Peptides against a protein of PDB entry 2FGR. Designs and how they scored, part 194

Target 1, 331 residues: chain A of PDB entry 2FGR
Amino acid sequence: SSVTLFGIVDTNVAYVNKDAAGDSRYGLGTSGASTSRLGLRGTEDLGGGLKAGFWLEGEIFGDDGNASGFNFKRRSTVSLSGNFGEVRLGRDLVPTSQKLTSYDLFSATGIGPFMGFRNWAAGQGADDNGIRANNLISYYTPNFGGFNAGFGYAFDEKQTIGTADSVGRYIGGYVAYDNGPLSASLGLAQQKTAVGGLATDRDEITLGASYNFGVAKLSGLLQQTKFKRDIGGDIKTNSYMLGASAPVGGVGEVKLQYALYDQKAIDSKAHQITLGYVHNLSKRTALYGNLAFLKNKDASTLGLQAKGVYAGGVQAGESQTGVQVGIRHAF

## One batch from the design tools (peptide; made by RFdiffusion4, then SolubleMPNN)

Design b2_p21_5_s1 (from b2_p21_5, 15 letters changed)
Fold by OpenDDE base, seed 4:
Structure b2_p21_5_s1 (fold): chain B 331 residues (1-331), chain A 21 residues (1-21)
Amino acid sequence: as target 1 above (331 residues)
Amino acid sequence: MDKVIEELRAIKEKKLAELAK
């Protein structure tokens, strides 16, 4: 049996030129290149190729020392694994987000990530961004000649909001092909939630692909999120992402990513472009910088996620520029 | 793009039905 303590402390100086009032915000932020975390994990060999595992992981906020507390909401799983793959019990990334966020060159954090995994409809469920779930059972296949898959189901446990009686139920999965430089995946999910106290289905479909040319990597995402409401019509968003990364001087990486969020319910688009650079001082320590521009059109109010500084929206039709410069340390 | 989305919806419904069994 083994137990490993692990973590990341990622802290930055961040700036955004506009908040909801049109004012600039700046300060010390967190998780600009990787989500800061503290975790415990371990495995036990049960013989015959069977292993037990545990994983406990929580977010770290280096700007305030976790003043709001610490929890294992990132992951809290027990697992069995073997030649059949892996079964996990407990809160985790849902299979769709676990796989499809891997195509995000900004690691689903900071001011540069793909923001498609979002609560687009003021859903009242705690995880209406489609990223994680409570009460989750997940299964991940081995890789068979490149082909792999993951499936998950989360129990609602009769959680109610208004007249909705199945809030938090998740069903979803992905199929993928991962072979050498190529990765491609299709993810499908449905989550039960509430909007305005009424039962709502959050449907998600995501296609992702990447190819590593050695000199550069290309990555892309296509996503549709639909909050299906019985009253008031569907809230649909089509999200698109295209990114490129390249190694620089053997110790650096430059990243450029564009995303488009076509918010159908408000007939409004948002455009995001982010330039990032990571400089590895060691295997564990890196410096990084991100520069992001978010252009909202019409009724769109999206904001960059400068965690610890400002992660709210802006005024309708306003543009926002963000900068992060920070240190990431892994242990 | 609409056709691709429709095909993807059909695949989704089929796969969700398979997962619900």
Scores: peptide ipSAE 0.000, ipTM 0.279, DockQ to the pose 0.013
Fold by OpenDDE base, seed 2:
Structure b2_p21_5_s1 (fold): chain B 331 residues (1-331), chain A 21 residues (1-21)
Amino acid sequence: as target 1 above (331 residues)
Amino acid sequence: MDKVIEELRAIKEKKLAELAK
């Protein structure tokens, strides 16, 4: 068997010009280009093309040294893999988020990412953003001439909140085509949760595609998230993303990404645009900068996710500007 | 805890009955 220790430490100086009170926030933040992490992983060859694996990964907060503790909430899986694909047992990215976030040019972190994978309805479940699940079983197919798929089910284990009795149950999956410069995927998921102590279904559909032209990459997402509440009507959000990235001088990458969040329950839109640059000092170390603009319209109160500095909302209809400049180191 | 759940169920049923009118 082999065991590998791995990680990323990503720390930045961040600024946002508005918080919920209209004041600026600034300081040392974490995970601006990649989520900071510490992990252990290993594989064992069982013969006949079968392998066992484990993966334990937790988030690192470089700004406070993990003052709230360390855990393996990013991933804690045991797996079997072979010609049939891979089966995983344990907390992980749900298959839909694992595949569909791959089209986000900002890697689902910092102030620039697609924010569609969100708890749009004040859901009371632990993972109502649709990103990860506890008690998860996942299966991933091999790639067959470009075609691949992933499926997952998470047990609720009779978790209750108020009158909701199946909180944390997840079912979902994706189908995809990945061949050369082209990637395209469709994901579907349902998660059971509670809102105001009442049973609620979080339904999600996501389409993603990207094409690598060599000189540039284009990527896009289309998503609908719907919290189906027993009382009070549905909370629906349509989210759209379009991004481009290009290599710069063999040592850098520039990224530009736009997202629109059409929040139907409040008849309000938010527009996000982010410019990012990564400069590779080595294979393991990079400098980066992100500049993001978020425009809320009408009753929208969305905020940029400057983790470690400010990740809250703003006043209704207010705009927010964010900056991150940092160092990413991988080991 | 059980009493709170029963009260929440009764509130839910009442609200659902109001929405069905």
Scores: peptide ipSAE 0.000, ipTM 0.324, DockQ to the pose 0.009
Fold by OpenDDE base, seed 5:
Structure b2_p21_5_s1 (fold): chain B 331 residues (1-331), chain A 21 residues (1-21)
Amino acid sequence: as target 1 above (331 residues)
Amino acid sequence: MDKVIEELRAIKEKKLAELAK
């Protein structure tokens, strides 16, 4: 058996020009280019092409030294893998988010990421953003001539909130084609939650694609989320993303990404545009900068996720500018 | 629709109030 200790410490200076009160926020933030983490993982060869694995990973908050504690909420899995693929038991990224967030050129991190994987409806479940689940069983196929898939089911364990009795149940999966420069995927998921103490289904459909031209990469996402409430109308959001990245001088990468969030329940749109640059000082250490603009229209109140500084919303119809400059170190 | 907007506004106000504490 092997055990590997691994991690990332990513800390930045961040600024946003508006918070919920219209005031600027600035300070030391975390996870601007990659989520800061500490993890343990290992594998055991069981013979016959079968392997056991474990993975324990928690988020690190370098700005405050994990003042709120440390946990393995990023991933806590045991697995079996082989020629059949991989089965995982435990908290993890749900298959849909694991695959479809890979098209986000900002790696679902910092002020630049695609924010479609969100709790759009004040869902009361712990993971109503559709990113992770407790009590998860996942299966991932091998890659067969480019084709691959992943499936997951999370048990609700009779978790109740108000009148909702199946909170946290997840079912979902993706199909994908990954071959050379091309990647394309379709993901479908349903999660049971509660809104206002009432049972609610969070339905999600996501399409993603990317193509690497060598000199540049293009990536796109198309997503619909629906919170179907037992009482009241559906809360629907259509999210769109288009991004481009290019290597710069062999040591850098520039990224530009646009996203549109069409929040149907409030008939309001938000536009996000982010410019990012990563400068690799080594294989393990990088400097980075992100510049993001978020334009809310009408009743939209979305905020950039300057983690550790300000990740809240803004006033309705207000625009927000965010900056992050930081260091990422991997070990 | 109006009720959903009102609920979302109330949730927003509650979250804003929580962030202001």
Scores: peptide ipSAE 0.006, ipTM 0.360, DockQ to the pose 0.011
Fold by OpenDDE base, seed 3:
Formats: C-alpha cells, sequence, structure tokens
Structure b2_p21_5_s1 (fold): chain B 331 residues (1-331), chain A 21 residues (1-21)
C-alpha cells in the first residue's frame, strides 16, 4: 500500500482592465497556470491484478489562506481498478469534463482556458457548469489499441429546487481514440437542474481532438450546451476552440488559444484569444505569464477568470484584457 | 442525443449489474 501527499501552489499578480462597473482590478490571484490544490492519494494491491484506491483533493487559495475553509470538492473518491478498468465512487470530474477538458491547452484554469463548460442559463444547481458532480459513480475502460471510454451517473437523491425534482442527476460518457500523437473524443451528457425554479435539462455534446507533431501540438474543441426549459425556450451556446502549443528552448512552452462562444439565446458572440508562456525553473517550479483578450459583442457579458482578483462579468458589449504573471510550485 | 443517452443508461445498468455480482 502507498499514501502520497501532493499539491500545487500557484499564485500570481493579476490585472483586468474592466469589471462590471467598468473599473480596473488588480492584485494577488491564484491558479493562473494550474489550479492550486492539496491532496492525498493511495493504492492498495489486493492481488490478482486488483487494486483499491482513494483520492482526496481540495483547492488551495494562497492569496487569503483558504479564508472560506478547506474541503475535498475537487475529488473525494474510493476506487477499484484492474484489467477491467477503474470504478470510482464519490465526487469527481464527470467523465465528459475529465476527458474533453484535456484538449484545453490552458488546463481549464486561469484567464486563458476554454470556458464552454459553463452555466450558460443561470441554472440553480451547484454543478451546472458540467465539470463535477456529487454522488457520482464513474467507470473508465482500459485502452484497447487506442480505443477507450468513460461513463458516469450521479444520483439526485431527490434534491428539489422550486418545482424541479431530480436536481443534480447526471448521466454522461465519452468514447475516445488515443494512440501516439493523436487523440480524439466525443462526449455526451445530460444533467437535471432548475432555471427560475422550473425543471431544466442541461444537455451537452463535445467533440475534441489533438495532434502532437513533436515541434508543436494542435488542439480543438467543438461544443454545444443546451438548457432545455419547459417555459421560455432553450438556452443554447455553441462554443469553439482552436489552440497551438510549442516547446521553447527546452525549458519553456508557448501557448496560443482562440475560442468563440456563440450565445444563441441573446444572439451574441464572445471572442477569446490568449497567449501564454511557461518557463520551467525546475521539474517542480515554473514562472508563467498569460495575456488574454475577451471581446464581447452585443448583449454578451463574459469575463475572464482571474481567480482571486476578479472573475465576474463585464458590461454588455464590453471587451476585457487580462494579465497574469506568477509562480507555480508542485510538491 | 437522446438515443445516445439511452444507450449510456443501458451500458451503466449493465456495468452496475456486473459489479453487483
Amino acid sequence: as target 1 above (331 residues)
Amino acid sequence: MDKVIEELRAIKEKKLAELAK
């Protein structure tokens, strides 16, 4: 058996030129290159190729020392694994987000990530961004000549909001091909939630692909999210991402990523472009810088996620520029 | 999408039944 303590402390100086009032914000932020975390994990060999595992992981907020407390909301799982794959019980990334966010060159963190995994409809459920779920059972297959899959189901436990029942129920999965330089995946999910106290289904379809040319990597995402409301019509967003990364001088990595969010319910688009650089001082310590531009059109109010400084929206049709410069340390 | 969700449900149920044995 083994037990490992692990973590990341990622802290930055961040700036955004506009908040909801049109004012600039700046200060000390967190999680610009990787989400800051503290975790415990371990495995036990049960013999015959069977293993038990546990994983407990929470977010760290280095700017305020976790003033709101610490929890294991990132992951809290017990697992069995073997030749059949892996079964997980407990709060985790849902299978769709676990696989499809892997194509995001900014690792779903900081001011540069793909923001498609979002609550687009003021959904009242706790996880209406489609990233994680409570009460989750997940299964992941082995890799069979490149082919692999993951499936998940989360129990609603009769949670209600307004007249909506079954809030928090998730069902979803992906199929993928991962072989050498190529990765491609298709994910499908449905989550039960509420909007305005009324039952709503959050449907999600995501296609992702990447190819590593050695000298550079290309990655892409195509996603549709649809909040299907009984009254008021569907809230649909089509999200697109294309990114490239390349190693620099053996110690660095440069990243460029573009995303488009076509918000159909408000007939409004947002364009995001981010340039990132990571400089490795060691295997565990890096310096990084991110520069992001978010252009909202028409009624769009999206904001960059400068966690610890400002992660709210902006005024309709306003553009936002964000900068992060920081240190990431892993242990 | 609905058909695929139904297939995912069937796969889930099958796998849960396999784990219960």
Scores: peptide ipSAE 0.000, ipTM 0.272, DockQ to the pose 0.020

Design b2_p21_5_s2 (from b2_p21_5, 13 letters changed)
Fold by OpenDDE base, seed 5:
Structure b2_p21_5_s2 (fold): chain B 331 residues (1-331), chain A 21 residues (1-21)
Amino acid sequence: as target 1 above (331 residues)
Amino acid sequence: MEKVLEELKEIKEKLEKELAE
């Protein structure tokens, strides 16, 4: 059996010009280019093409040394893999997020990522952003001529919030075509949660695609998230993303990404545009900078996610500018 | 697995219906 220790420490200086009070925030933040993490993983060859695996990964907060503790909430899985693909047991990215976030050129981290995978309805479940789940069983197919898929089910274990039962139950999956420069995927998911103590279904459909032209990559996402409440109207958000990236000088990468969040329940839109640059000092160490602009319209209060500095909302209809400059080191 | 697939199909149909509305 093999055991590998791995990690990333990503720490930045971050600034946002507005918080919920309209004041600026600045300081040392985390996870601007990649999520900081510490993990252990390993595999065991069981013979006959079958392998067992484990993966334990937790987030690192370099700014405060994990003052709130360390856990393996990023991933805590045991797996079997072989020619049939891979089965995973344990907390992980749900299949839909694992695949569809891959089209986010900002890797679902920092101030620039696609924010569609979100709790849009003040859901009371722990993972109402649709990114991860507890008690998850996942299956991933091999890639057959480009075609691949993933499926997952998370047990609710009779979790209740208010009058809502089955909280935390997830069912979802994706189908994809990954061949050469082209990637395209469709994901569907439902998660049971609660809003205001009432049963709510979080339904999600996401389409993603990317094409690598060699000189540049284009990527896009289309998503609808709908929180269907037992009592009250549905909370629906349509999210759109288009991004481009290009290598620069053999050691760098520039990224530009636009996202639109059409929040139907409040009839309000938010526009996000982010420019990012990564400069590789080595295979393991990079400098990076992100510049993001978020424009809220009407009742929208979205904020950029400057983790460790400020990740809250802003006043309705306010715009927010964010900057991150940092170091990423992988080991 | 079959039950999961059936539920996923149901979700798909519901979502497709909602997208068409």
Scores: peptide ipSAE 0.013, ipTM 0.350, DockQ to the pose 0.013
Fold by OpenDDE base, seed 1:
Structure b2_p21_5_s2 (fold): chain B 331 residues (1-331), chain A 21 residues (1-21)
Amino acid sequence: as target 1 above (331 residues)
Amino acid sequence: MEKVLEELKEIKEKLEKELAE
């Protein structure tokens, strides 16, 4: 049996020019290039091609030393793997997010990521962003000539909010083709939640694709999220992303990503454009900078996610500029 | 697992229908 201690400490100086009051915010933030984490993982060879595994991972907040505590909410799984693929039991990324966030060139963190995996409807469930689930069973296939898939089911365990039952139930999966420079995936998911104490289904469909040209990589996402409420009509968001990355000088990477969030329930769009640069000082240590612009139209109030500094919204129709400069260290 | 697959198919069909709408 091998046990590996691993982690990332990513801390930055961050600035946003507007908060909800129209004032600037600045300070020390976390997780600008990669989510800061501490984890333990290991595998045991059981013979016959079967392996047992465990994975325990929690988020680290370097700015305050995890003042609110430490937990393994990022992942807490036990698994069996072999020629049949992998089965996981425990809290984890749901299969849809695990696969489809891989097309986000900003690693689903900081001020530049694709923000489609979001609670668009003030859902009252803990994981209404569609990223993770409690009580999750997941299965991932092997890769068959490029084709692969993942499926997951999370038990609600009779959780209720208001009159809503089955809160926290997740069912979803993806199919993908990963071969050489090409990756393409389709993900589908439904999560049971509540909005205003009433039963709501969070339905999600996501298409992702990327191609590595060697000199550059292109990546794209198309997503629809729909909170289907029993009363009050559906809250639908169509999200689009297109990004490009390129290596620079053998030690750096530049990234450019655009996203559009078409929030149908409020007939309002938000545009996000982010420029990022990572400079590798070593295999384990990098400097990075992100510059993001978020333009809200009409009733849109989206804010950039400068974790540790400001992650709230802005006034309707306002634009926000964000900057992060930081250090990422992996161990 | 079979039930989960059936539910996934239903979700797929619903989502495909909603996208076509």
Scores: peptide ipSAE 0.008, ipTM 0.336, DockQ to the pose 0.013
Fold by OpenDDE base, seed 4:
Structure b2_p21_5_s2 (fold): chain B 331 residues (1-331), chain A 21 residues (1-21)
Amino acid sequence: as target 1 above (331 residues)
Amino acid sequence: MEKVLEELKEIKEKLEKELAE
């Protein structure tokens, strides 16, 4: 058996030019290039190609030393793996987010990531962004000539909000083709939640693809989320992302990503453009910078996620500019 | 989508059965 302690400390100086009041915010933020984390993991060979595993991981907030506490909400799993693939029990990324966020060139963190995995409807469930789930059972297949899949189910454990009685139930999965420079995936998920105390289904469909040309990588996402309400109609968002990355000088990487969020319920769009640069000082340490522009149209109030500085919305129809410059260190 | 959800339910049931064995 083995036990590995691992982590990332990612801290930045961040600026956004507008908050909800129209004022600028600046300070020390976290997780601009990678989510800061502390974790323990290990495996035991059980023989016959079977392995047991555990994974415990929590988020680190370097700006305040985890003043709000530490937990293992990022991942807390026990697993069995072998030629059949891997079964995981415990809180984790749901299979759809685990796979489909891999196409986000900004690693689903900081001011540049694809923000489609979101609670678009003021859902009252804890994980209505579709990223993680409690009480999760997941299964991941091996890679068969490029083809692979993942499936998950999360128990609601009779959690209720208002009249909703199955809050937190998740069912979802993806199919993918990963071969050499090509990756493509289709994900489907449904979560049960509540909006305004009423039972609501969060349906999600996501298509992702990337291709590594060597000199550059292209990546894209197409996503639809629907919060299906019994009363008031569906809250639907169509999200689109296209990104490119390229190595620079053997030690750097430049990234450019565009996203469009078409928020149908409010008939409003938001446009996000982010330029990022990572400079590797070593295998474990990097400097990075992100520059993001978010343009809200009409009733849209989306804000860039400068964690530790400002992650709220802006006034309807307002644009926001964000900057992050930081250090990422892995241990 | 409904068909896919049904298939996922079936897979879930199979997995639950395998884990119970």
Scores: peptide ipSAE 0.007, ipTM 0.289, DockQ to the pose 0.020
Fold by OpenDDE base, seed 2:
Structure b2_p21_5_s2 (fold): chain B 331 residues (1-331), chain A 21 residues (1-21)
Amino acid sequence: as target 1 above (331 residues)
Amino acid sequence: MEKVLEELKEIKEKLEKELAE
């Protein structure tokens, strides 16, 4: 068996021009280009093409030294893999987020990412953003001529909130085609949660695609999220993303991504546009800068996710500008 | 979406039944 220690430390100086009070926020933030993490992983060859594996990964907060503690909430899995694919047991990215966030050119982190994977309805479940789940069993197929799939189920373990039972139950999966420059995927998921102490289903459908032209990459996402409440009607959000990236001078990458969040329950839209640049000093160390604009219309109160500085909302109909400049180091 | 979720639910129920035995 082998055990590998790995991690990323990503820390930045961040600025947003508006918080919920209309004031600017600035300081030292974390995870602007990649989520800072510390992990252990290993594999054991069991013979006959079968392998056992483990993966333990937690988030690092470089700005405060993990003042809230360290845990393995990013991933804590044991796995079996072989010609049949991979089965994972334990907390992890749910299959839908694992696959569909791969089309986000900002890697689901910092102020630039696609924010569709969100708790749109004040869901009371711990993972109502649809990104990870506790008590998860996942299966991932091999790639068969480009075709691949992933499926997952998370046990609720009789968790209750108010009158809602089965909180935290997840069922979902994706089908995908990954061949050469082309990637395309369809994901479906349902998660049981509660809103206002009442049973609510979080339904999600996501379509993603990307194409690498060599000189540039295009990527897109289409998503619908519905929180189906027993009382008060559905909270529906349609989210759209289009992004482009290109290598620069052999050592850099520029990214431009636009997203639209059509929040149907409040009849309000938000527009996000982000320009990012990564400069590789080495294979392990990079400098980066992100510039993001978020325009809320009408009753929309979305905020950019400047982790460690400000990740809250803004006043209804207000726009927000964010900047991150930082260092990413992988080990 | 509903059809796929129903199919996944059926798979779940089968798996839960097999795990309970």
Scores: peptide ipSAE 0.006, ipTM 0.294, DockQ to the pose 0.017

